# Designs tried in a protein design run: peptides against a protein of PDB entry 6RO1. Part 69

Target 1, 216 residues: chain A of PDB entry 6RO1
Amino acid sequence: LGKEIEEYIHKPKYCLPFLQPGRLVKVKNEGDDFGWGVVVNFSKKSNVKPNSGELDPLYVVEVLLRCSKESLKNSATEAAKPAKPDEKGEMQVVPVLVHLLSAISSVRLYIPKDLRPVDNRQSVLKSIQEVQKRFPDGIPLLDPIDDMGIQDQGLKKVIQKVEAFEHRMYSHPLHNDPNLETVYTLCEKKAQIAIDIKSAKRELKKARTVLQMDEL

## One batch from the design tools (peptide; made by RFdiffusion4, then SolubleMPNN)

Design b2_p16_6_s4 (from b2_p16_6, 8 letters changed)
Fold by OpenDDE base, seed 2:
Structure b2_p16_6_s4 (fold): chain B 216 residues (1-216), chain A 16 residues (1-16)
Amino acid sequence: as target 1 above (216 residues)
Amino acid sequence: MKERREKLREEAEKRL
């Protein structure tokens, strides 16, 4: 569900109007979570699909991200890496493909006009940290329907499922149970054992079918 | 043939 919502919001047709300078965005590339960064600029690159000749425009967002100091020294050949949790890091402008945006915030920050000085880039990190302090439950997201105006019926059905699951989760007697994690882990183990039994029964049925074919 | 069937059955029963 959350990933299905992400697949809508990162589509250029929906997110581009919201990728203004100063917009907070979350960037994730495979295993590398950069966390929250700030949009600096947006560029449309003409790309041609090698197999169809169709113009598939590549959308690149320049995002000010907290990067590791080690990745910046090797910047000629290696992709920027996120700063370690305990590392201060350095704020750098990184070109990011739009599909690597895992979240878009309703929050828009003021950014310095000149991001060449390190102090100007690091001032934006302070502003992100101030926003995080104001929102302990997480930085507010753009609403895909109300803020982004997405009229897709698939997305509406996904959101309705999320709301129905959230309502069921919050109304559940175990929601405030201090043993919820223990009960959840036991339920997950029980579900896994049920999958394994179902797999073993399917393998046994296949093995019996092969043995019956070898007896003919 | 019989012994190979018995081994495959025992291996399937050890996985259950």
Scores: peptide ipSAE 0.010, ipTM 0.374, DockQ to the pose 0.006
Fold by OpenDDE base, seed 5:
Structure b2_p16_6_s4 (fold): chain B 216 residues (1-216), chain A 16 residues (1-16)
Amino acid sequence: as target 1 above (216 residues)
Amino acid sequence: MKERREKLREEAEKRL
């Protein structure tokens, strides 16, 4: 469900109007979660598909992200890496493909006009941290229907399913139970054991099928 | 071949 919503939001048709300077966005590349960064600018690059000659426009957004200082030393040969939790890191402008945007916030920040000075980039990190303090439950997202104007019926059905699951989760008697984390961890362990049993049963069935082929 | 498959089956049955 959340991933299906992301697949609509990161489509250039829907997100490009909201990629203004100062927009908060979340960036994730494979295993690298950069967390929240700030849009600096965006560009449309003309790309030609090598196999069809069709124009496949590449959308690149420059995002000010918290990067590890180690990845910055190797910036000529290696992609920027997210700062470790315990690392101060450094704010850098990173070119990001639009499909790597995992979330778009309703919040826009004022950014310095010149981001060349390190102090100006680090001032934006302080502004992100101030927004995070104001929103303890998380930075507010753009509504894909009300804010982004997405009229897709597939998205509406996904959102209705999310809302129905959230409502069921929040209305559950265990939602306010002080032992919820303990009960949840026990339920996850039970679910994992049930998956492992199902896997082992599938392997046993495959082994039996191979034995029946040797009796022919 | 038969004996090695029987041993793999017994190990799979002990994991269930």
Scores: peptide ipSAE 0.013, ipTM 0.430, DockQ to the pose 0.007; fails the geometry check
Fold by OpenDDE base, seed 3:
Structure b2_p16_6_s4 (fold): chain B 216 residues (1-216), chain A 16 residues (1-16)
Amino acid sequence: as target 1 above (216 residues)
Amino acid sequence: MKERREKLREEAEKRL
């Protein structure tokens, strides 16, 4: 469900109007979580599909991201890497494919006109951290329906399912149980054992089928 | 062959 919502939000037809300079965005590339960055600009690149010759436009957003200092030394050969939690890192402008945007905030920051000085880039990190302090429960997201105007019936059905799951989760008698973690861990173990039993039964059935073929 | 199949079946049934 959450991933299905993300698949709508990061579609160029929906997110491009919101990728203005100063917009807060989350960037995630596979295992590399950059966290919150700031949009500097976006560009449409002409791409040609190798098999059809069709023009498939790539959308690249330039995002100020907190990068590791190690990744900056190898910037000619390696993709930028996120700064470690305990690392200060350095704010860099990184070209990011639009589908790597995991979240888009309602918040827009002022960004310096010149991002060439390190101090100007690092001032944006301070501004992100100040926004994070103002929103302890997390930086506010754009609403896909109310803010982004997405009229997709598939998305509406996904959101309604999320809301119905959240309502059931919060209304569940165990939601405020001090033993919830213990009960959850026991339920997870029980579910895993049920999967293992189902796997073992499938293997036993396969072994019986092989033995029936060897008796013919 | 039969006895080894029966033992494998009993071991699989003991794991269930």
Scores: peptide ipSAE 0.005, ipTM 0.365, DockQ to the pose 0.006
Fold by OpenDDE base, seed 1:
Structure b2_p16_6_s4 (fold): chain B 216 residues (1-216), chain A 16 residues (1-16)
Amino acid sequence: as target 1 above (216 residues)
Amino acid sequence: MKERREKLREEAEKRL
């Protein structure tokens, strides 16, 4: 469900109008979660599809992201890596493909005109951290329908399923149970044991079938 | 060959 919403939001036809300088965006590349960064600019690159010769425009957004200091040393040969949780890191402008945007915030920050000085880039990190303190429940997202104007019926059905799931989750008698985590962990263990029993029964059935074929 | 299948059966039965 959340991933299906993300697949609509990161589409260029929907997100490009919102990729203004200072927009907060979340960037994730495979296993690398950069967290929240700030849009500096975006560009449309001409790309040619290798199989059809058709123009397939690539959209690249320059995002100011918290990168590891190791990424700065290896910047000629390695992709930027996110700063470790305990690392201060350094804010760097990273070119990001638009499909790597996992979230877009309603919040826009003021950005310095010159991002070449390290202090100017680090001032933006302080501004992101101040926004995070103001929103303990998470940085507010753009609404895909109300803010982004997405009229897709598939998206509307996904949102309705999320809302109906959230309502059932929050209305559940165990939602406020102090033992919920313990009960949940026991339910997961029970489910795993049930899978393992089902696997072992299948293996036993296969072994018995092979024994019957060797007795013939 | 029989003894190796009997061990696999006993290991599968010990997991049930």
Scores: peptide ipSAE 0.012, ipTM 0.430, DockQ to the pose 0.006; fails the geometry check

Design b2_p16_7_s2 (from b2_p16_7 with E5K E12K E15A E16K)
Fold by OpenDDE base, seed 1:
Structure b2_p16_7_s2 (fold): chain B 216 residues (1-216), chain A 16 residues (1-16)
Amino acid sequence: as target 1 above (216 residues)
Amino acid sequence: EEEEKELEEKYKELAK
């Protein structure tokens, strides 16, 4: 459901009006989660579809992201990598394709006019951390309907399912159970064991199929 | 256990 919402909000037709300088956004690129960054600017680039020759506009947003120090030393050809959990990292302006935005916040920060000095970039990280401290339940998101004006009926159905689920979750007697974390951890372990049993059964079936082929 | 499992499946669906 969260991913289905992401599929709407990261579309240029919906998110571009909200990509102003200082907007908080989350960036994910495959396995790389940068977390919260700050929009610096965006640009529309002309792209030509290789198969049709049609102009397909590519949207690139420059986002100030916390990057690993290793990714800064590696050649201009390597993609920036997120800071490790134990690493301080360094804030860098990274060009990001708009479809890699996983979330857009209602919050906008003031950013320094000159982001060339390291201290100016690191001051923005302090501002992000201060916002995170003010919102312990998470940085507030733009509402896809009320803030972003998305009228898609598919999105409305997704939101209704989320709300109906959240209502059931928060009304569940276990939600206020002090053992909820323990119960949840046990459920996750049980789910992992069920996956492992299914994989082992598949391997056993493959092994039996190989043995049957050797007996033929 | 069944209610916990339904809640976990729903969490996995929300995360999808």
Scores: peptide ipSAE 0.011, ipTM 0.420, DockQ to the pose 0.017; fails the geometry check
Fold by OpenDDE base, seed 4:
Structure b2_p16_7_s2 (fold): chain B 216 residues (1-216), chain A 16 residues (1-16)
Amino acid sequence: as target 1 above (216 residues)
Amino acid sequence: EEEEKELEEKYKELAK
């Protein structure tokens, strides 16, 4: 459900008006989660689809992101990588395709006019951390309907499902159980065991299929 | 056990 909402908000037709300088955004590229960064600017690039000759505009947003120091050394040839959890990292302006924005905040920060100095970039990280301290439950998101003005009926149905789901979750008797953490850890273990059993059954089926092919 | 499983399925659906 959260991913289904993401599929709406990252569409250029919806998010571009909100990609002003200083906007907080989350960036995720496949397995690489950069977390919260700050929009510096965006640009529209003309892309020609190789097979159709149709103009498919690519939207690139420059986002100030916390990157690993290792990725910066190879910045000419390799994509930026997020800082490791225990690494301080360095704030860098990274060109990001708009569809890689996993979240957009209602919060906008003041950014330095010149982001060439490292100290100016690192000052923005301090500002992000201050915002995170003010919002212990997480940085506030733009409302896709009220703030972003998305009128898509598919999104409205997704939101209704999320709300109905959250209501059922919070009304569940186990939600108020003081032992909830212990129950969750047991549920996670049970889920992992179920995954492992399903994997083992698939491997057994593959092995049997191979044995049957060798006996033929 | 069934309630725990239902809750777990719910959390997995919410995360999607």
Scores: peptide ipSAE 0.012, ipTM 0.436, DockQ to the pose 0.016; fails the geometry check
Fold by OpenDDE base, seed 3:
Structure b2_p16_7_s2 (fold): chain B 216 residues (1-216), chain A 16 residues (1-16)
Amino acid sequence: as target 1 above (216 residues)
Amino acid sequence: EEEEKELEEKYKELAK
């Protein structure tokens, strides 16, 4: 459900009007989670699809992100990498495809006009951290319906399911159980074990298939 | 155990 909402929000037709300078956004590229960054600008690039001759618009947003210092050394050849949890990192302006935005905040920050000085970029990180301190439960998101004006009936149905789920979760007797955290950790462990069993069964099936091919 | 299963199913639905 949360992922299904993300699939609507990151679509250019919905998110582009909200990608103003200073907008807080989350960036995730496959396994690389940059966390919260700040929009600097965006551009429309035209790419010709080689097979259709159609110009598909590619949207790139420049986002100020906390990057690993190692990735900065190779910035000419390698994609930027997120800073490690224990690393200070450095704030860099990174070109990001719009579909890699995992979240969009209602919050907009003031950004320095000149982001060439390191101190100006690092000041934005301090501003993000101050926002995070003000919102201990997480930085507020744009509402897909009320703020973003998304009229898609599929999204409305997903949101209704989320709300119904949340209501059922908060009304559940276990939600007020003092052992809730222990129950959740046990459920997570059980879910992980179920994934591991499913993986092991797939590997066993592959191994059996290989053995059957060697016996043929 | 049944309540845990319902919660797990709910979490699986929310994670979808």
Scores: peptide ipSAE 0.010, ipTM 0.399, DockQ to the pose 0.016; fails the geometry check
Fold by OpenDDE base, seed 5:
Structure b2_p16_7_s2 (fold): chain B 216 residues (1-216), chain A 16 residues (1-16)
Amino acid sequence: as target 1 above (216 residues)
Amino acid sequence: EEEEKELEEKYKELAK
């Protein structure tokens, strides 16, 4: 459900009006989670599809992201990598394709006019951390209907399902249980064991199939 | 056990 909402909000026709300087956005690229960064600017690039001659415009947003210092040394040939959890990292302006935006916040920050000095870029990281402290339950997202004005009926149905699940979760008797965290941790362990058993059974079935092929 | 399964299904659906 969260991924289905993401497939709507990252479309240029919906998100571009909200990609103003200072907007908080979350960036993910395959296995690389950069977390929350700040929009600096965006640009439209003309892309001509080589096979159709059709103009397929690419949208690139420059985002100030916390990057690993190791990736910056190789920046001439390698893509920026996210900072490790225990690493301080360095804030860098990274060109990001718009479809790699996993979330867009309602929050906008004031950014320095000149981002060339390292100290100015690192000041933005402090501002992000201050916002995170103000919102312990997570940085607030743009509402795709009320804030972004998305009229798609498919999205409305997804949101209604999310709200119905959230309501059932918060109305559950265990939600007000002081032992909820312990019960939840036990449920997660049980779920992981069930996944591991299912994986082991699948491997055993594959191994048996290979043994039957060697006996033929 | 049923309540645990219902919570797990809810979390799997919210994560989708």
Scores: peptide ipSAE 0.012, ipTM 0.420, DockQ to the pose 0.016; fails the geometry check

Design b2_p16_7_s3 (from b2_p16_7, 5 letters changed)
Fold by OpenDDE base, seed 4:
Structure b2_p16_7_s3 (fold): chain B 216 residues (1-216), chain A 16 residues (1-16)
Amino acid sequence: as target 1 above (216 residues)
Amino acid sequence: DEEEKELLEKYEELSK
């Protein structure tokens, strides 16, 4: 359900208006979870589809992300990697395709005008950490309907299902089970596996579609 | 193009 919402919010037609400098966003690239970062700017890139010659614009958002120091030493050709859990990491401005935004916050931060100095970039990490401290239940998200103005009926149905699921979950007698934490952890793992399977199936379908187009 | 213009206008409005 959360991933189904993500499939809407990461679309340029919905999220672009909200990618102002200082906007908090989550970035996830496949297995690499960068967590919360801050939008610096965005740009439209012309992309020509190799097979159709059609212009398919790519939207690239520059996001200040906590990266591993190891990934920074590797040449400009290697993708930045998120900081390891026990690593402090370093804040870097990373160009990210808009579809890799997993969440968009209602919070905007003031960012330094010059992000070239390491200290200025690291100051933004401190600001993110302060926001996280202020919101112990998690950084607030933009409401896809009320804030983002998404009118898609499919999204409305997803939200209704989420609300109904949450209501059922919280009303369930297992909420009083002393093993609740274990049950939740197992349910979360199961949900994550189901999501991963669905993602892998989508990727496989895309890959097959590309292969079929290459065979034509 | 028109949709993109509207998005950019909205971006500018929300950026103020």
Scores: peptide ipSAE 0.276, ipTM 0.836, DockQ to the pose 0.846
Fold by OpenDDE base, seed 3:
Structure b2_p16_7_s3 (fold): chain B 216 residues (1-216), chain A 16 residues (1-16)
Amino acid sequence: as target 1 above (216 residues)
Amino acid sequence: DEEEKELLEKYEELSK
């Protein structure tokens, strides 16, 4: 459900009007989670699909992101990598495909006009951290219906399911259980064990398949 | 616990 909402929000037809300079956005690229960054600008790039001759417009947003110092050394050849949790990192302007935006905030920050100086880029990180301190439960998101004006009936149904689930979750007897955190931790462990069992069964099936191929 | 299983299934549905 949350991922289904994300699939609507990151579509260019919905999010482009909200990608103004200073907008807080989350960036995730596969396994690389950059967390919160700030929009600097966006551009439309036309790419010709080699097989159709059709111009499929790619949208690239330049986002100021906290990057690892290691990734900066290879910036000419390698994609930027997020800073490690224990690393200070460095704020860099990274070109990001718009569909890699995992969240869009209602918050807009003032950004320095010149982002070439390291100190100006790092000042934006301080501003993000100040916003995070003001919102301990998380940085406010744009509402996909009320703020973004998305009229898609599929999204409305997903949101209704989320709201109905949240209502059931908060009304559940376990939600008021003083041992809730322990129960959640046990549920997460059980889920992890189930994943591990499924992985082990897949490996065992692969091993049996290899053994059957060696017996043929 | 069946309730934990239902909660997990619900959480898995929310996470989707």
Scores: peptide ipSAE 0.020, ipTM 0.452, DockQ to the pose 0.016; fails the geometry check
Fold by OpenDDE base, seed 2:
Parts: structure tokens; C-alpha cells; sequence
Structure b2_p16_7_s3 (fold): chain B 216 residues (1-216), chain A 16 residues (1-16)
């Protein structure tokens, strides 16, 4: 469900009006989670679809992200990497494809006009951290319907399912159980065991298929 | 076990 919502909000037709300078956004690229960054600007690039020759505009947003110092040294050849949890990192302006935005906040920050000085970039990290302290349950998101004005019926159905689920979750007696974290951990372990069993069964089937092919 | 299963099913639904 959350991923389905993401598939709507990261579409340029919906998110572009909200990509103003200072907007908080989350950036995720496959395994690289940059967490919260700040929009600096965005640009429209002409792109040609490789298969159709149709002009498909590519939208690139420059986002101030916390990057590893190692990735900055290699920045000429390597993509920026997120800072390790124990690393302070350095805030860098990174060009990001708009579809890599996993979340858009209702919060906008004031950013320095000149982001060339390291201190100015790091001041934005302090501002992000201050916002995170104010919102212990997470930085507030733009509402896809009320704030972003998305009229898609598919999204409305997803939101209704999320709301119904949240209502059931919060109304569930276990939600107020002091052992809830333990129950969740056990549930995660059970889910992992179920995945491992499915994986082992697939491997066994593959191994058996290979053995049958070697006996032929 | 059943409550755990329901919570898991719920979590799987939330993760979707």
C-alpha cells in the first residue's frame, strides 16, 4: 500500500508543483536510502524514449542530501552514496530523478542562497534535524488528495484501504499491548522463516531438476 | 499464534 501511494506521488504531473526550493523530500535509489533532503531546484530535460523515439521529458530535481565523504572523493566517476549511520557525512547537492522521490513533506525550510560553502550546506542538515525533533512520529507528509490534488480513483482506493487498515490497527487490542514490540519482532521472525522455507523449497526444486538432468 | 498470524497478515498488507 505505501509503495502504491509512492507510485502516484513521484509522478511529475503530481509532484512538480510541490518541488519548490526548501521542500523536504525523501530520496531512495534501490538500496541507497538518503533519507530526508531539501529541494534546491528542479529542471526539465528533453529525453527521447529509446524504443519509440518520442520526446519524454526527464525531470531532475537537485536535492541537498547527506552523502558519505567517500562518495564525494570519487564524485567524478561514482554516484553519490548516502552517509553511513555512524558517519556525520556531508550535505551535497545531488541531481535526482523525480521518480526516486519516495516521500514529499508538507514542510518547507529556508535554505541559504549560496550553497557553495560547506557550512551553509551543513546548516540545512541542522534544520532537518530540528524538524525531525519536532516530529518524533515522522516528518509530516503532503496529503496526496488534499494537498497534492490527485484525483486518481486508484489512489483514492489505496488511501481508503490504508485508512481502513490504520483504523483496524489502532482499534486492535494488541496496539495498546506493552508487548507489542515483542509481538512485532516475533511476527517479523515468523515472516522471515516463511521466506526462508520458500527459498529452500525453490532451491531444492532447482537442485532436483539439475540432478534429473544429470541422470538423463 | 493466531494473533501473530493476523498481525503478520496486517503487516504484509501495510507493506504493500
Amino acid sequence: as target 1 above (216 residues)
Amino acid sequence: DEEEKELLEKYEELSK
Scores: peptide ipSAE 0.019, ipTM 0.482, DockQ to the pose 0.015; fails the geometry check
Fold by OpenDDE base, seed 1:
Structure b2_p16_7_s3 (fold): chain B 216 residues (1-216), chain A 16 residues (1-16)
Amino acid sequence: as target 1 above (216 residues)
Amino acid sequence: DEEEKELLEKYEELSK
């Protein structure tokens, strides 16, 4: 459900009006989660689809992200990587495809005019951390309907399902149960065991199929 | 338990 909402939000037709300088955004590229960064600017690039020759506009947003220092040394050949959890990292301006934005905040920060000095970039990290401290339950998101004006009926149905789920979750007697974490951990273990049983059954079926082929 | 299964299915749906 959350991922389905992301699929609407990261579409250029919806998110571009909200990609002003200082906007907080989350960036995720495959397995690389950069967390919260700050929009510096965006640009529209002309791209040509290789198969149709049709103009497919590519939207690139420059985002100030916390990057690993190791990735910065190799920046000539490798894409920027997120800072490790225990690493301080360094704030860098990274060009990001707009569809890699996983979330957009209602919060906008003031950014220095010159981001070339390291101290100016690191000051923005301090500002992000201050916002995170003010919002312990998470940085506020733009509302897809009320803030972003998305009128898609598919999105409205997804949101209604999320709200109905959240209501059921928060109204459930187990939600306030002090044993909830224990129950959740047991449920996760049970789910993992079920996956392992299913994988073992698949391997057993493959092994039997190989044995049957050797007997023919 | 059936309640655990419902909670798990719900959390899986939220994670999707």
Scores: peptide ipSAE 0.018, ipTM 0.483, DockQ to the pose 0.016; fails the geometry check

Design b2_p16_7_s4 (from b2_p16_7, 5 letters changed)
Fold by OpenDDE base, seed 4:
Structure b2_p16_7_s4 (fold): chain B 216 residues (1-216), chain A 16 residues (1-16)
Amino acid sequence: as target 1 above (216 residues)
Amino acid sequence: EEEEEEIKKKYEELLK
């Protein structure tokens, strides 16, 4: 359901009005999670679809992201990579396709006018970290309906399903159990064992089917 | 226990 919401918010028709300089955004590219970055600017690029000749505009947002120092050395030939968990990294302005925005925050930061100096870019990382400290439960998101004005009935149905699920989860008697973390860990182990048993039974059934085919 | 596991699976699916 979170991914289903993401599929709406990253569409240019919905998110472009909110991609102002200083907007906090999350960037994810396949396996590469950059986490929270800051919008610097965006541009519309004319793209011609090679097969149809149709103009399909590409939207590129320049986002200040925490990148690995290793990827920066190869930046002429390789895509930027996120900083490793234990790495300080370096803030770099990275051109990102708009559909790679996994989240958009209600928060906007002040950004330095000149982002060429490393110190100016790293100052923005300090500002992001300060916002994260102020919001221990996570940086606040734009509401897709109230803030972004998305009227799509598909999204409304997704949100209704989320709310109905959350209500059932929070109404469950175990939600207030002080041992909830222990109970969840035990439930995970039990669920994993049940999956493993089911997988092993499938493999055994496949192996028996192969043996029966070799006896025929 | 089965209800807890079902809620947890649904939560993991919801986060996806």
Scores: peptide ipSAE 0.006, ipTM 0.381, DockQ to the pose 0.016
Fold by OpenDDE base, seed 3:
Structure b2_p16_7_s4 (fold): chain B 216 residues (1-216), chain A 16 residues (1-16)
Amino acid sequence: as target 1 above (216 residues)
Amino acid sequence: EEEEEEIKKKYEELLK
């Protein structure tokens, strides 16, 4: 369901009106999670599909993202990489395809007019970190229905399922259990053990398959 | 305990 919601919000049809300068957005590209960045600008690029003659507009958003210093050296040939957790990194303006936006915040920041100086870009990182400190439970998201005005019945059904699930979770007798944290920790350990057993069984099956191939 | 595991599994399935 979270991913199903993302499949709606990242569509240009819905998110473009909210991609104003200073908007907080999350960027993910495959395995690369950049975390929270700030929209600088967006542009419409025309892409001509070679076989259809149809102009499918690609939307590119320039996002100020925390990048690794290594990725800056090869910036002409290689895609920007996110800063490592323990790395300071550097804030860079990165062109991002709009469908790579994993979240859009209700929060907008004031950004410097000139982002060419490193200090101006790094000041935006300080502002993001200050917002994160003010929202310990996470930076607030745009509501896809109330804020973004998405009228899609598929999304409405997804949201209703989430709300109905959350209501059942919060109304569950164990939610008010004073031992809830202990029970949750035990359930997480049990779930992890079940994953480990499943992994070990897969490895054992692979090992048996290799042994059977050596006996043939 | 089994009901919590079902809720957690449903939550993990909902977050997928």
Scores: peptide ipSAE 0.005, ipTM 0.354, DockQ to the pose 0.017
Fold by OpenDDE base, seed 5:
Structure b2_p16_7_s4 (fold): chain B 216 residues (1-216), chain A 16 residues (1-16)
Amino acid sequence: as target 1 above (216 residues)
Amino acid sequence: EEEEEEIKKKYEELLK
């Protein structure tokens, strides 16, 4: 369901009006999760599809992202990599294709006019961390219907399923249980044991199949 | 117990 919502939000026809300087966005590229960054600017590039000659415009957003210092040393040929969890990293302006935006926040930050100095870029990281402290349940997202004005009936059905699930989750008797964290930890342990049993059964089945091949 | 597994499956499905 979250990925189905993402497939609507990252479309240029919906998100471009909201990619103003200072907008908080999440960036993911394959296995690389950069987390929250800040929009600096965007550009439209004319692209010609090599097979059809049709104009397929590419949209590139420059996003200030926390990058690994190691990836910056080889910056001439290597793609920027996200900072490790234990690493301080460095804020860098990275050109990102718009379809790599995994989330868009309702929050906009004031950004320095000049992002060439390292200190100005690192000041934006402090501002992101301050926003994260103000929102312990997570940085607020743009509403795809109310804020972004998306009229797609497929999206409305996805949102209705999310809301109906959230309502059932929050109305569940266990949600108001003061021992909820203990109950969830026990349920996770039980689920892990069930996975381990299923893995062991698969290994036993494989071992039995190998023994049957040695009897032939 | 079955309700907890169903909630967990639905949560994993929501995160997809």
Scores: peptide ipSAE 0.006, ipTM 0.348, DockQ to the pose 0.017
Fold by OpenDDE base, seed 2:
Structure b2_p16_7_s4 (fold): chain B 216 residues (1-216), chain A 16 residues (1-16)
Amino acid sequence: as target 1 above (216 residues)
Amino acid sequence: EEEEEEIKKKYEELLK
């Protein structure tokens, strides 16, 4: 179900309006998970499909990602690699195809105008880490319906299946187990905290769009 | 515990 939602979100027709500079995005390429990065810019490239002659525009987003230091040495021919978990890594601007965006955050950061200095790029990593500390349950996602305005009936059905599954989980008789009430009050508090994080994300979207500009 | 892990695993599989 999460992957089915991802297939809608990464479509250019839906995500492009939200790929402003400073937008937090998650990038995954096959086995390479870069985690959270920051949008720097996007470009539309004219691509002609070799077999149909149809203009299929490729959308490339430049994303500031935490890369391994080894990948920087071979950067002329090899794809950037994510930093190892124990590695500090280096923030690099990486051209990413839009379909490789696995998540889009409601959070938008200020980015330095000049990203050529290493210190300016590493300052953005500190900002990402600060956002992660402020959101221990994960960085807030854009809502596909409420934030992104996706009207696709397929997506609405997927969301309804998720909600119906969550409701069935929450209504399941196992949830009346007193030992499950502690885990379930933690999961219902986590789900009600996810709903209250969704509602508090609506209020914090109003308040933190102002505060993230003043405290960074 | 096992049923909770199965529900969690099914939830993780459905969220995939």
Scores: peptide ipSAE 0.005, ipTM 0.297, DockQ to the pose 0.013

